Peptides against a protein of PDB entry 3B8E. Designs and how they scored, part 26

Target 1, 230 residues: chain A of PDB entry 3B8E
Amino acid sequence: PFLIFIIANIPLPLGTVTILCIDLGTDMVPAISLAYEQAESDIMKRQPRNPKTDKLVNEQLISMAYGQIGMIQALGGFFTYFVILAENGFLPIHLLGLRVNWDDRWINDVEDSYGQQWTYEQRKIVEFTCHTPFFVTIVVVQWADLVICKTRRNSVFQQGMKNKILIFGLFEETALAAFLSYCPGMGVALRMYPLKPTWWFCAFPYSLLIFVYDEVRKLIIRRRPGGWVE

## One batch from the design tools (peptide; aimed at target 1 A86 E111)

Design b1_p16_7_s2 (made by RFdiffusion4, then SolubleMPNN; from b1_p16_7, 14 letters changed)
Fold by OpenDDE base, seed 1:
Structure b1_p16_7_s2 (fold): chain B 230 residues (1-230), chain A 16 residues (1-16)
Amino acid sequence: as target 1 above (230 residues)
Amino acid sequence: EELRKRLKELAEELLS
């Protein structure tokens, strides 16, 4: 998110506080939960990997898979961001290069795509209105990420949801997201303004996409062990 | 409120 903010010179899609809430609030418990996940049912049946050949291929493919998942997450967040700004009169093409004027407190006549002038305060409200849905989008996508990270080869349906700590992590992330989204004063304290409950559903297609992508990947690995997808 | 305070403190620490 921050890289696109710099490259495209758009208004900040995700605040530093929201990034911290993701990294420390939503990722920590899930990461700990993975340490308590049961090993894959077949892991003890796998032949010992050749440490010279299998490490390089596996690291590249894992890196590629996580890179692709991360790209889908970013696309989901940016989709939500662009939709919110478009609903407020700022079309995506108009946002390109707008950051300098957007962040200037002395410019109170920044025009949207329809010629409406926006004060600095109004612009910051709409910017901060994007932060919460972006955060929620990441949390909803992370549900899929956590579930798919349970296994490398087995389907989630085969592995099951036996890790109570992971389930607790998913609940904690969701509760934190709801708290940050709807608790009074979050807009002032954390620049996270309340979002419409409907915005939670905007992330679901991306969460489903990641889930389907990983299940397809795992299916290919199961059918073609030692293939380029492993 | 305590959670808000802690999150704000963490944010300030990371932004410092």
Scores: peptide ipSAE 0.000, ipTM 0.238, DockQ to the pose 0.019
OpenDDE base, seeds 2, 3, 4, 5: peptide ipSAE 0.000, 0.000, 0.000, 0.000; ipTM 0.253, 0.276, 0.302, 0.309

Design b1_p16_7_s3 (made by RFdiffusion4, then SolubleMPNN; from b1_p16_7, 15 letters changed)
Fold by OpenDDE base, seed 4:
Structure b1_p16_7_s3 (fold): chain B 230 residues (1-230), chain A 16 residues (1-16)
Amino acid sequence: as target 1 above (230 residues)
Amino acid sequence: EKKKEELRRLAEELLK
């Protein structure tokens, strides 16, 4: 998100505090929980890996986990960001290059896509209104991501939800998201303004997309063992 | 316009 902010010169889609909450609050516990996931039924039947050829972390696993799925997560967050700004009069094309004027306190007549003028304070309110939904979108997408990452080859339906720590992590990150979104004073303390419950559903199509993508990937792996999709 | 007016009110409340 921050790279796109710099390259495209758009208003900041995700604040520093929300980034810290993701990195420290929502990513660590789930990541630890994945280390304690029960072994896949097929792994228990596999021969020992060749230490010269079979790496614990290979380029394909890195590309899958941090590349493809990570890009879908980012797209989900940006989709929510663009929807909120569009509902407030700022179309995506108009946001390109707007950052300099957006962040200037002395410019109180920044025009939206419809010629309406916005004061600095009004612009900052709508910017901070994007932070909470962006954060919540990431959390909702992480539900699917965590569930699919528990296995490499087996379907979620085959492996089941056996890791109680993973389930706890999903509830913990959801509870944190709800707390930050609805606790009184968070708008002042963390610049995370309350969001309508409907914004939780904005991320569901992306969560479903990730889930379907991974199930299809795993299905291909099961049908073609040793293929490029692993 | 309605959203702009709502944001204006919120801005005024935050600046008190």
Scores: peptide ipSAE 0.026, ipTM 0.566, DockQ to the pose 0.046
OpenDDE base, seeds 1, 2, 3, 5: peptide ipSAE 0.000, 0.020, 0.019, 0.013; ipTM 0.218, 0.583, 0.620, 0.371

Design b1_p16_7_s4 (made by RFdiffusion4, then SolubleMPNN; from b1_p16_7, 15 letters changed)
Fold by OpenDDE base, seed 1:
Structure b1_p16_7_s4 (fold): chain B 230 residues (1-230), chain A 16 residues (1-16)
Amino acid sequence: as target 1 above (230 residues)
Amino acid sequence: RELKEKLKKLAKELLS
């Protein structure tokens, strides 16, 4: 999100506080929960890693985590962002290069795609209105990410959801997202304005996409061990 | 260099 913000010079899609809430609030408990995940049923049947030739974290895993899943996650967030801004009169093409004028407190006549003028305060309200949905989008996508990270090879349906700490992590991040989205004063304190409940569903297609993608990937790995997908 | 300046500007804007 931050890189696209810099490159495209669009209004900030995700605030720093929101990023901190993701990194410290929503990611920590789920990440810790993975330490308590049961080993895959076949883990003891795998050959030991050769420490001289086999990297624990290979380029394929990095490509999957950051190049594939991360891109789908970013697309989900940006989709939500662009939809909200479009609903408020700012079409995606109009947002390109707009950041400089958008963030200028002295410019109170920034035009939207329909010629409506927006004050600085109005622009910041709509910007901050995007932060919460973006955050929620990340949380919803993280549900899929956390679930798919349980196993490298086995289907989630084979591994099951036996890790109570992981389930608690999913609940915690969701509860935190709900708290930050709906608690009075969060708009002032964290620049996270209340979210329409309908926006929670905006991320679901992307979460499902990640889940399906990973299940297909794992299916391919199971059918073709040692393939380029592993 | 331009990226660094953009990042600095962004950091300043985010901290302001």
Scores: peptide ipSAE 0.000, ipTM 0.276, DockQ to the pose 0.024
OpenDDE base, seeds 2, 3, 4, 5: peptide ipSAE 0.000, 0.000, 0.000, 0.000; ipTM 0.204, 0.217, 0.242, 0.299

Design b1_p16_8 (made by RFdiffusion4)
Pose (drawn by RFdiffusion4):
Structure b1_p16_8 (pose): chain A 230 residues (1-230), chain P 16 residues (1-16)
Amino acid sequence: as target 1 above (230 residues)
Amino acid sequence: DETFHHISETIHHFFH
């Protein structure tokens, strides 16, 4: 968000006070949950994991979580950003502009008068909104992520999907998300009431591609054991 | 602008 927020002055899609509410507020119990996820093979069958080569975090990881999924998620919430403005004052070709606040009304876009009314409001589309829908969309993509990372080489199919803990936290997350999105009050120091019917399902189209994606690779990693690029 | 306004309204009606 902030990166694009510089390349093309298209209003702060994700908020800072909003970031400190996902890794430190949303994905919390899921990250924990992952720990309770059980085995994946005869483990006591493998040579001790060397310490110099086989690390914990590496390209294999970063490339597949920063340069792969981290992207597909990115579009999803970034896509929702537009819909959150589109069904309000969509600038899919417009937007791209510094939105000052000492001016008050004097400007707008796409047949409007947004000002002191829609200036305290001109932002109410990202503050109370956009940030929120983007926020939720991130959670929403975090579902399939917290299931494609549930396993490391087996289809969630021929593999236990019985992580009682995860499941009851995957909801304890998705729910909090709503309570943090409709919390009557603290919504001030936070975001606002989205349109439940759709101001949620926006990233939903994406969460899928995620689950659909890595699910193939795992099955790809298999049909070809020694594996290639995968 | 009128084209973008009508596109906006179409998107609005679609998601409602």

Design b1_p16_8_s1 (made by RFdiffusion4, then SolubleMPNN; from b1_p16_8, 13 letters changed)
Fold by OpenDDE base, seed 1:
Structure b1_p16_8_s1 (fold): chain B 230 residues (1-230), chain A 16 residues (1-16)
Amino acid sequence: as target 1 above (230 residues)
Amino acid sequence: LEELRELAEKIREELL
């Protein structure tokens, strides 16, 4: 998200506060929950891997998988961001290079894609309106990420959802997202303006995509042990 | 929660 903000010079899609809420609020409890997850039924039965050959392959594949998941997350967030801005008159192409004028407090006549002029205040409202749904999108995608991280090889359906701390983490991050999205004053305090409830569903295709992707990956690993996908 | 959603939507409509 931040890299695209710099490279494309678009209005800030994800505020610093939202980043902090992701890193500290939504990711921490889920990450801790994984420490209490029951081991995969087959982990303790696996032969010790060759520490020289198998580590490098696993690290590369894990990094690739996390890189791919991270790209899907970013795409989900940016999709939501671009849709919201497009609904407010700013087409994606028009946003390229707009940041300089967008962030200038003295320019009150920034034109949208339809020739409507936007004051600085109006622009900041729409920008901050994007922060909340971007955050919510990340949370919804993280549901899938957390669920898929329960196992390395087994399907989620095989491992089950027995970890109460994981369930609590999913509830906590969702409750936090709801609180930040709908609690009065959050727009002023955190620059997270209220989100239309329908925007929660915009992330669901991406969450499902990640889930399906990982289940397919795990299925391939189960069917072809020692393959390039492991 | 529904009341909060409605409130949030009203606030959004007033701001946008």
Scores: peptide ipSAE 0.013, ipTM 0.399, DockQ to the pose 0.040
OpenDDE base, seeds 2, 3, 4, 5: peptide ipSAE 0.008, 0.007, 0.006, 0.000; ipTM 0.368, 0.312, 0.335, 0.330

Design b1_p16_8_s2 (made by RFdiffusion4, then SolubleMPNN; from b1_p16_8, 14 letters changed)
Fold by OpenDDE base, seed 3:
Structure b1_p16_8_s2 (fold): chain B 230 residues (1-230), chain A 16 residues (1-16)
Amino acid sequence: as target 1 above (230 residues)
Amino acid sequence: LKELKKLAEEIRKKLL
């Protein structure tokens, strides 16, 4: 989120406080829960890792996590951001380079895509209105990410949902997201304005996409062991 | 949360 804010000079899509709430709040319990996941049924058929040559986190895992799944997550968040701004008169193309004027408190006549002038205060209300839906979009996408991370090769349907700590993590991150989105004073405290309940559903297609993508990947790995997709 | 907010604001001031 922040990299695109800098590179594209767009209005801030996700606040630093909200990023910290993701990294330290919503993602910690789910990540810890993966340590308690049951071993895959085929794990004993795999050769032991060579501790001298095989890294725990290899370039392939980094590429998959950040290069594929992380990009889909970012796209989901940005989609929600662009939809909200478009509903408020700012088309995606118009946002490019707008940050300089957007963040200037002395400019009170920033035009939207329809020629409507926006005061600094009005612009900041719209900006902060984007933060909560972006955050919630990430949480909803993280549900799928956590579920797909249960296994490297087996389908989630083969592994099942027996990890009670993982299930607890999904409820915890959702409850925290709801608390941060709807608790009175969060707009002042975190610059997270109240979320319309409909915005929770905007992330669901992306969560489904991640889930389907990973299940297809795992299916390919099972059918073609030693392929380039591993 | 107040400490996290303060930390986030400090990070923001350094990065922005």
Scores: peptide ipSAE 0.007, ipTM 0.347, DockQ to the pose 0.020
OpenDDE base, seeds 1, 2, 4, 5: peptide ipSAE 0.000, 0.000, 0.000, 0.006; ipTM 0.336, 0.324, 0.253, 0.338

Design b1_p16_8_s3 (made by RFdiffusion4, then SolubleMPNN; from b1_p16_8, 15 letters changed)
Fold by OpenDDE base, seed 5:
Structure b1_p16_8_s3 (fold): chain B 230 residues (1-230), chain A 16 residues (1-16)
Amino acid sequence: as target 1 above (230 residues)
Amino acid sequence: LKELKELAEKLREELL
């Protein structure tokens, strides 16, 4: 997210405080919960891997899969960001290069895509209104990411949802997201303004995409053992 | 966590 912000010179899509809340608040308990996941039912049926060749290939493939999931997650956040700004009169093409004027507190006549002038205060309200739903979008996408990480080869439908610590992690990150989004004073403390409940659903297509992508990947691995996808 | 919070506050003051 921050790299695109620098390269495209767009208004800040996600605040530094919100990034820290993701990295330290929402990701820790779910990650620990994976240590308590039950072993896959077929793990003992796998042939011994060659420790020299198969480790390197598998680490590269895992790294690539996590990289791809991270890109889909970022795309989900940016989609929500662009939709909110478009609803407020700023089309995506108009945001390119706008940051310099957007962040200047002495410019009170920044025009949107429709010629409406925005004061500095109005612009910052809209920017901070984007931070909360971007954060919530990341949390909703993380639900799918955590669920797909339960298994390496088996479908989630085969593994089931028996890990109570993982379920607790999903509720904890969701409760934290709701607290940061709707608790009075978060707009002043964290620059996270409350979002309409409808914005929680904007991430669902991307969460579904991640889930379908990983289930298809796992299906290919099950059908073609020893392929380049494993 | 305290150092990260201080860094976040410093970055916030620079960005706002």
Scores: peptide ipSAE 0.007, ipTM 0.348, DockQ to the pose 0.020
OpenDDE base, seeds 1, 2, 3, 4: peptide ipSAE 0.000, 0.005, 0.006, 0.000; ipTM 0.303, 0.302, 0.308, 0.283; seed 1 fails the geometry check

Design b1_p16_8_s4 (made by RFdiffusion4, then SolubleMPNN; from b1_p16_8, 15 letters changed)
Fold by OpenDDE base, seed 4:
Structure b1_p16_8_s4 (fold): chain B 230 residues (1-230), chain A 16 residues (1-16)
Amino acid sequence: as target 1 above (230 residues)
Amino acid sequence: LKELEELRKKIREELL
């Protein structure tokens, strides 16, 4: 999000507080869940034939999978951001380079894609209106990621403790998203305006994309045992 | 804050 904000000079898609809530709130529980999943998997696996090479390959594969999932999450957030701004009259192409004028408090006549003029206050309201849906989109995409991680290993015994940590992570992310979205005063304190329930559904196509991606990956692994994707 | 809430309400009614 922040890299595209710098490169494209678009209005800020995600506030610092929402970024902090993602990094500390939503990403921490999945990371802990996956760390426990790895630890349980290492206990149940027969000693790796070569502990050094098999650990390095597994760490690289996990890092690549996380990098790819993180890219899909970012794309989902940006999609929601662009949809909201487009519904408010700002087409994606018009947002390119608009940041300088958008963030200027003295410019009260910034035109949208349809020639409507926006005051600084109106622009900041629509910007902050994007922060909450962006956050919720990430949470909904993370639900899909957590479910995928659960389904990655067919070990029935590993499912028990993993299921509790997964369920706890899903509840925590949902509770945090609900608190930040609907708690009175969050719009003032965190500049996170309350969402219509319809915005929760904007993330579902990306959650489905992650599921399809993971099933395709699993299918490739099944067809090429020992391939570069294992 | 009250003006921002009223403006937010207007934007929500017209655009959201």
Scores: peptide ipSAE 0.027, ipTM 0.495, DockQ to the pose 0.081
OpenDDE base, seeds 1, 2, 3, 5: peptide ipSAE 0.000, 0.018, 0.015, 0.024; ipTM 0.202, 0.441, 0.454, 0.535; seeds 1, 2 fail the geometry check

## One batch from the design tools (peptide; aimed at target 1 L75 F79 V83 E87)

Design b1_p17_1 (made by RFdiffusion4)
Pose (drawn by RFdiffusion4):
Formats: sequence, C-alpha cells, structure tokens
Structure b1_p17_1 (pose): chain A 230 residues (1-230), chain P 17 residues (1-17)
Amino acid sequence: as target 1 above (230 residues)
Amino acid sequence: SSVYVFAILIIFIIVFL
C-alpha cells in the first residue's frame, strides 16, 4: 500500500495503526495454531537435517510466500480498496491525488462537493472504511493461507484437516476481525462499520485462487517427485 | 447500480492486467 501510495498518490489504502493489528493482533492464534499441526510422514526415516545447507527460512520459503502468495493477497485487498471507493466515488482512472485538509471542500472528484462535511468525511472512506475493508480482506485471504501452509506437501484432502486448535481460531480470528470492525467506540482510534453483505466478500474471490493455486503445486510437486522448477 | 457494476468490472480488469 505504502509503496503504491508513493508511485501514484492514490490515498493510503492500508493504515499504519492498522498494520499493528494483523501480525500482532489477527494472525496471532493461527501462527500459534500451525504449531499444533501434526506430522506429514515417517519422519524418523530421514537423515538428520544438516545445519549448513537445509535451513529454516530461505528462498524456497520467501519466494513462495513473499514473491508468490504475498502478491495474490496484495491484489485482493488492493482490489477491495477500489470497491470501497467505487461504490462511493470510484476513481479507477481518477483518484491519484494529494488530499489536503486545510483547504476544506474546495475540491473534489467525479461529480461531488466533498469538503468540511465530506473532508472530515473525504477520508471517512479509508479511515473508517477502505482501511477496514482492506483490513478484513487481508484476514479473508489469510484463511486459505492458514490452510495452504497447514500442509507442506499433501493435499488438505488426503491429509488431516483436523487441527481442532487452528480451526477454532480461524474463527477466533475472522470473528475478532468483525468485532474490531464494528466495535462501537474504539472504532474511533480504529476503523468502521462496513457493509456486511459485501464490504467483506470483496477479497473472497481471491482467498480462493490462493487455496486453488498452491494446492496444485503440491499435487504438482508430487506427480513429478524429483520435481522441476516447482 | 449499473455504473457501480461497470466500475467494478473495470477495476477487476485493471487489477488483473
């Protein structure tokens, strides 16, 4: 968000005070939960994991979580950003502009008068909103992530999907998300009431592609064991 | 409503391009 927030002055899609509420507030229990996820094979069948080569974090990881999924998620919440403005004052070709606040009203876009009314408001579309819908969309994509990372080589199909803990936290996350999105009050130091019917399902189209994606690779990694690029 | 739908479709296409 902040990167694009510079390349094209298209208003702060994700908020800073909003970032400190996902890794340190949302994905919390899920990250923990992952730990309770059980085995994946006869483990005591493999040579000791060398320490100099086979690391913990590496390209194999980063490339598949920063340069792959991390992107597909990105669109999703970025897509919802537009819809959150679109059904309010969409600028899919417009937007790209510094939104000052000492002016008050004097400008707008797409047939409007947004000002002191819609200036305290002109932002209420990303503050109380956008950030929120983007926020939720991130959570919403984090579902399939917290299930495509549940396994490392087996389809969630022929593999246990019985992580009682994860499941009851996948909700204890998605729920908090709502309570943090409708919390009558602290919503001040935070975001605001989104349109439950849709101001949620925006990223939903995406969470899928995620689950659908890596699910193939795993099954790709298999059908071709020695594997190639995958 | 039609405008919103058209906008969303345009955004969708832009996002994927």

Design b1_p17_1_s1 (made by RFdiffusion4, then SolubleMPNN; from b1_p17_1, 14 letters changed)
Fold by OpenDDE base, seed 5:
Structure b1_p17_1_s1 (fold): chain B 230 residues (1-230), chain A 17 residues (1-17)
Amino acid sequence: as target 1 above (230 residues)
Amino acid sequence: EEELKRAIELIKELILS
């Protein structure tokens, strides 16, 4: 998100505080919960890793984590961001290059796509209104990401949801997201203004997409072992 | 504890700036 902010010169889609809340708040307990996951049924049929040639973090893992799943997460967040700004009069094309004027406190007549003028304070309220839904979108997408990380090759339907610590992690990250989004004073403390509950559903298609994508990937691996998809 | 308080205050200043 921050790279696109710099390259496209758009208003800031996700604040630094919000990023810290993701990295330190919502992701920690879910990540730890994976250590308690049951082994896959076919784990003993796999060849042992060669420590001299096989890296723990290989190109396939990096491609999956950052290049594929991470991009889908980012797309979900940006979709939510653009929809909110469009509902407030700023179409996506109009946002390109707008950051300089958007962040200038002395410019109080920034025009939207419909010719309405926005003061600095009004613009910042809209910007901070985008941060919370973007954050919530990431959390909702992380539900799918955590679930798909339960296994490398087996389907989630084969593995099941027996890990109580993982289930607790899903509730914890959701409760934290709700607290940060709706608790009084979060607008002042974290610049996270409350969002309409309907925005939680905006991320569901992307969460489903990640889940379906990974299940299809795992299906291909099971049918064609040793492929580049593994 | 004092160093932690100073760090928290610095973080608050950075967040609110």
Scores: peptide ipSAE 0.008, ipTM 0.313, DockQ to the pose 0.015
OpenDDE base, seeds 1, 2, 3, 4: peptide ipSAE 0.000, 0.000, 0.000, 0.000; ipTM 0.301, 0.266, 0.266, 0.257

Design b1_p17_1_s2 (made by RFdiffusion4, then SolubleMPNN; from b1_p17_1, 13 letters changed)
Fold by OpenDDE base, seed 1:
Structure b1_p17_1_s2 (fold): chain B 230 residues (1-230), chain A 17 residues (1-17)
Amino acid sequence: as target 1 above (230 residues)
Amino acid sequence: KKKLEEAIKKIEELVLE
């Protein structure tokens, strides 16, 4: 997200505090919870045929899979960001290169895509309005990610939701997202303005996409053991 | 919904002041 912000010179989609909330608040407990998940029966029973090569290949493939999931998460966040800005009059194309003028306090006549002029304060309200739904989008997408991370090859439907800590993590993330989204003062304190409950659903397509993607990936792995998708 | 809208308005007012 931050790289796109720099490269595209768009208004900041996700604040530093929000990033910290994601990294420390939402990801940590689920990540810890995965350590307590029972290893996939297939993983535990299979001795690596070649511990050196199979480990390296597996690490690369895991890294690639997490990289892909991370990209989908980022896309989900940016989608929500662009939708919100578009609803406020700023089309995605118009946002490109706008950051310099957007962040200038002395420019109070920044035009949106429809010729409406926005004061600095108004622009910052819209910017900060994006932080919360971006965060919420990441949380919702992470629901799918956390669930799919329970297994490498087996379907989620086969593994089930056995880890109570993981379930607790999902609730914690959701509760944190709700707290940050709806608690008075969070806009001032964290630049996370209140979010309409409907915005929670903006992430659901991406959550579903990740879920389907991983289930398809796992299905391919099961059908073609030792394939490049493993 | 009304409380949320009121909260948003209050924040907007605080940022605009």
Scores: peptide ipSAE 0.007, ipTM 0.330, DockQ to the pose 0.029
OpenDDE base, seeds 2, 3, 4, 5: peptide ipSAE 0.006, 0.006, 0.000, 0.005; ipTM 0.306, 0.326, 0.303, 0.335

Design b1_p17_1_s3 (made by RFdiffusion4, then SolubleMPNN; from b1_p17_1, 13 letters changed)
Fold by OpenDDE base, seed 1:
Structure b1_p17_1_s3 (fold): chain B 230 residues (1-230), chain A 17 residues (1-17)
Amino acid sequence: as target 1 above (230 residues)
Amino acid sequence: LEKLEEAIKLILELVLK
């Protein structure tokens, strides 16, 4: 998110508080929950990997897979961000290079794509209106990410959802997202303004995409052991 | 929060530059 923010000089799509809530609030419990996940049914049946040859390939592929998942997550967040700004009159092309004027408190006549002038306060309301949906988008995408991280090779349907702590983590992050999104005063305290419940669904295609992508990846790995996708 | 955001923006600008 920050890379695009800097490269494109767009208004900040994700606030610092929302980032901290992701890193410390929503990701920590799910990550810990993976320590309690049952071993894959085949893990003890796998031949010992050659530590010299198989580690490098796996690290590269894991890095690539996480990189790809991270890109999909970022795309999901930015999609939500651009939709919200477009609904408020700021088309994606108009946002390019706008940050300097957007963040200037003394400029109260920043024009949107339709020639409407926006005060600094109005712009910040719109910016902060993006933070919550972006955060929620990441949480919804993280549902899929956490679920797919349960296994390296087996389908989630084969492994099942037996980890009660992981399930608790999914509820916790969702409850936290709902709390931060709808609790009165969060706009003032955390710059997370309430979002319409419909915005939760904007992330679902991306969550599904990640899930399908990983299931397809795992299917390929199962069908072609030693392939480029391990 | 604004100062923190500005600081992060500055750090990011420095890193990308």
Scores: peptide ipSAE 0.000, ipTM 0.248, DockQ to the pose 0.028
OpenDDE base, seeds 2, 3, 4, 5: peptide ipSAE 0.000, 0.000, 0.000, 0.000; ipTM 0.265, 0.289, 0.243, 0.292

Design b1_p17_1_s4 (made by RFdiffusion4, then SolubleMPNN; from b1_p17_1, 14 letters changed)
Fold by OpenDDE base, seed 1:
Structure b1_p17_1_s4 (fold): chain B 230 residues (1-230), chain A 17 residues (1-17)
Amino acid sequence: as target 1 above (230 residues)
Amino acid sequence: EEKLKKAIEEILKLILS
């Protein structure tokens, strides 16, 4: 998100505070919960990693984490961001290069795509209105990410949802996201303004996409061991 | 709200320091 903010010079889609809330708040418990996951049925049949030749973090993992899943997450967040801004009169094409004027507190006549002028305060309200839905979108997408991370090769349907700590993590991150989104004062404290409950559903297609994508990937791995998708 | 903001800002300063 921050790279696109810099490259496209768009209004900030996700604040630093919201990023910290993701990294330290919503992701920590779910990530720890994976330590309590049951071993895959075939784990003892797999060759142990050679610590001298096999990288723990390989190009495939980087490609999967950043190039595939991370890209889908970013697309989900930006979709929500662009929809919010479009509903407020700022079409995606109009946002390109707008950041400089957007962030200038002395410019109070920034025009939207329909010629309406926006004061600095109004623009910042809209910007901060985007932060919460973007954050929530990431959390909803992370549900799928956490679930797909339960296994390397086996389907989630084969593995099941027996990890109570993981289930707790999903509820915890959701409850935290709801708290940060709707608790009074969060707009002032975290620049996270309340969102319509319907915005939670905007992420669902992307969450489903990640889930389906990974299940298909795992299916391919099971059918064609040693493939490039492993 | 202001107290909460200050507390969060302090926490953020600690994290980002």
Scores: peptide ipSAE 0.007, ipTM 0.344, DockQ to the pose 0.019
OpenDDE base, seeds 2, 3, 4, 5: peptide ipSAE 0.000, 0.006, 0.006, 0.006; ipTM 0.324, 0.357, 0.352, 0.344

Design b1_p17_2 (made by RFdiffusion4)
Pose (drawn by RFdiffusion4):
Structure b1_p17_2 (pose): chain A 230 residues (1-230), chain P 17 residues (1-17)
Amino acid sequence: as target 1 above (230 residues)
Amino acid sequence: VVFVVVFVIVSVIFALI
């Protein structure tokens, strides 16, 4: 968000005070939960994991979580950003502008008068909003992530999907998300009431592609064991 | 490009609704 927030002055889609509420507030229990996920093979069958080569974090990981999924997620919440403005004052060709606040009203876009009324408001579309819908969309994509990373080589199909803990936290996350999105008050130091019917399902189209994607690769990694690029 | 097109289409749909 902040990167694009510079390349094209299209208003702060994700908030800072909003970031410190996902890794340190939302994905919490899920990250923990992952730990309780059980085996994946006859482990005591493999040579000791060398320490110099086979690492913990590496390209194999970063490329598949920063340069792959980390992107598909990105669109999703970025997409919801537009819809959160679209059904209010969409600028899919417009937007791209510094939104000052000492002016008050004097400007707008797409047939409007947004000002002191819609200036304290002109932002209420990302503050109380956008950030929120983006926020939720990130959680919403984090579902399939917290299931495509549940396994490292087996389809969630012929593999246990019985992580009692994860499941009951995948909700204890998605729920908190709502309570953090409708919390009557703290919503001040935070975001605001989204349109439950849709101000959620926006990233939903995406969470899928995620689950659908890596699911194939795993099954790709298999049908071709020695594997190629995958 | 495809994703941009999709975004535009979806955003228009939501604007019309």

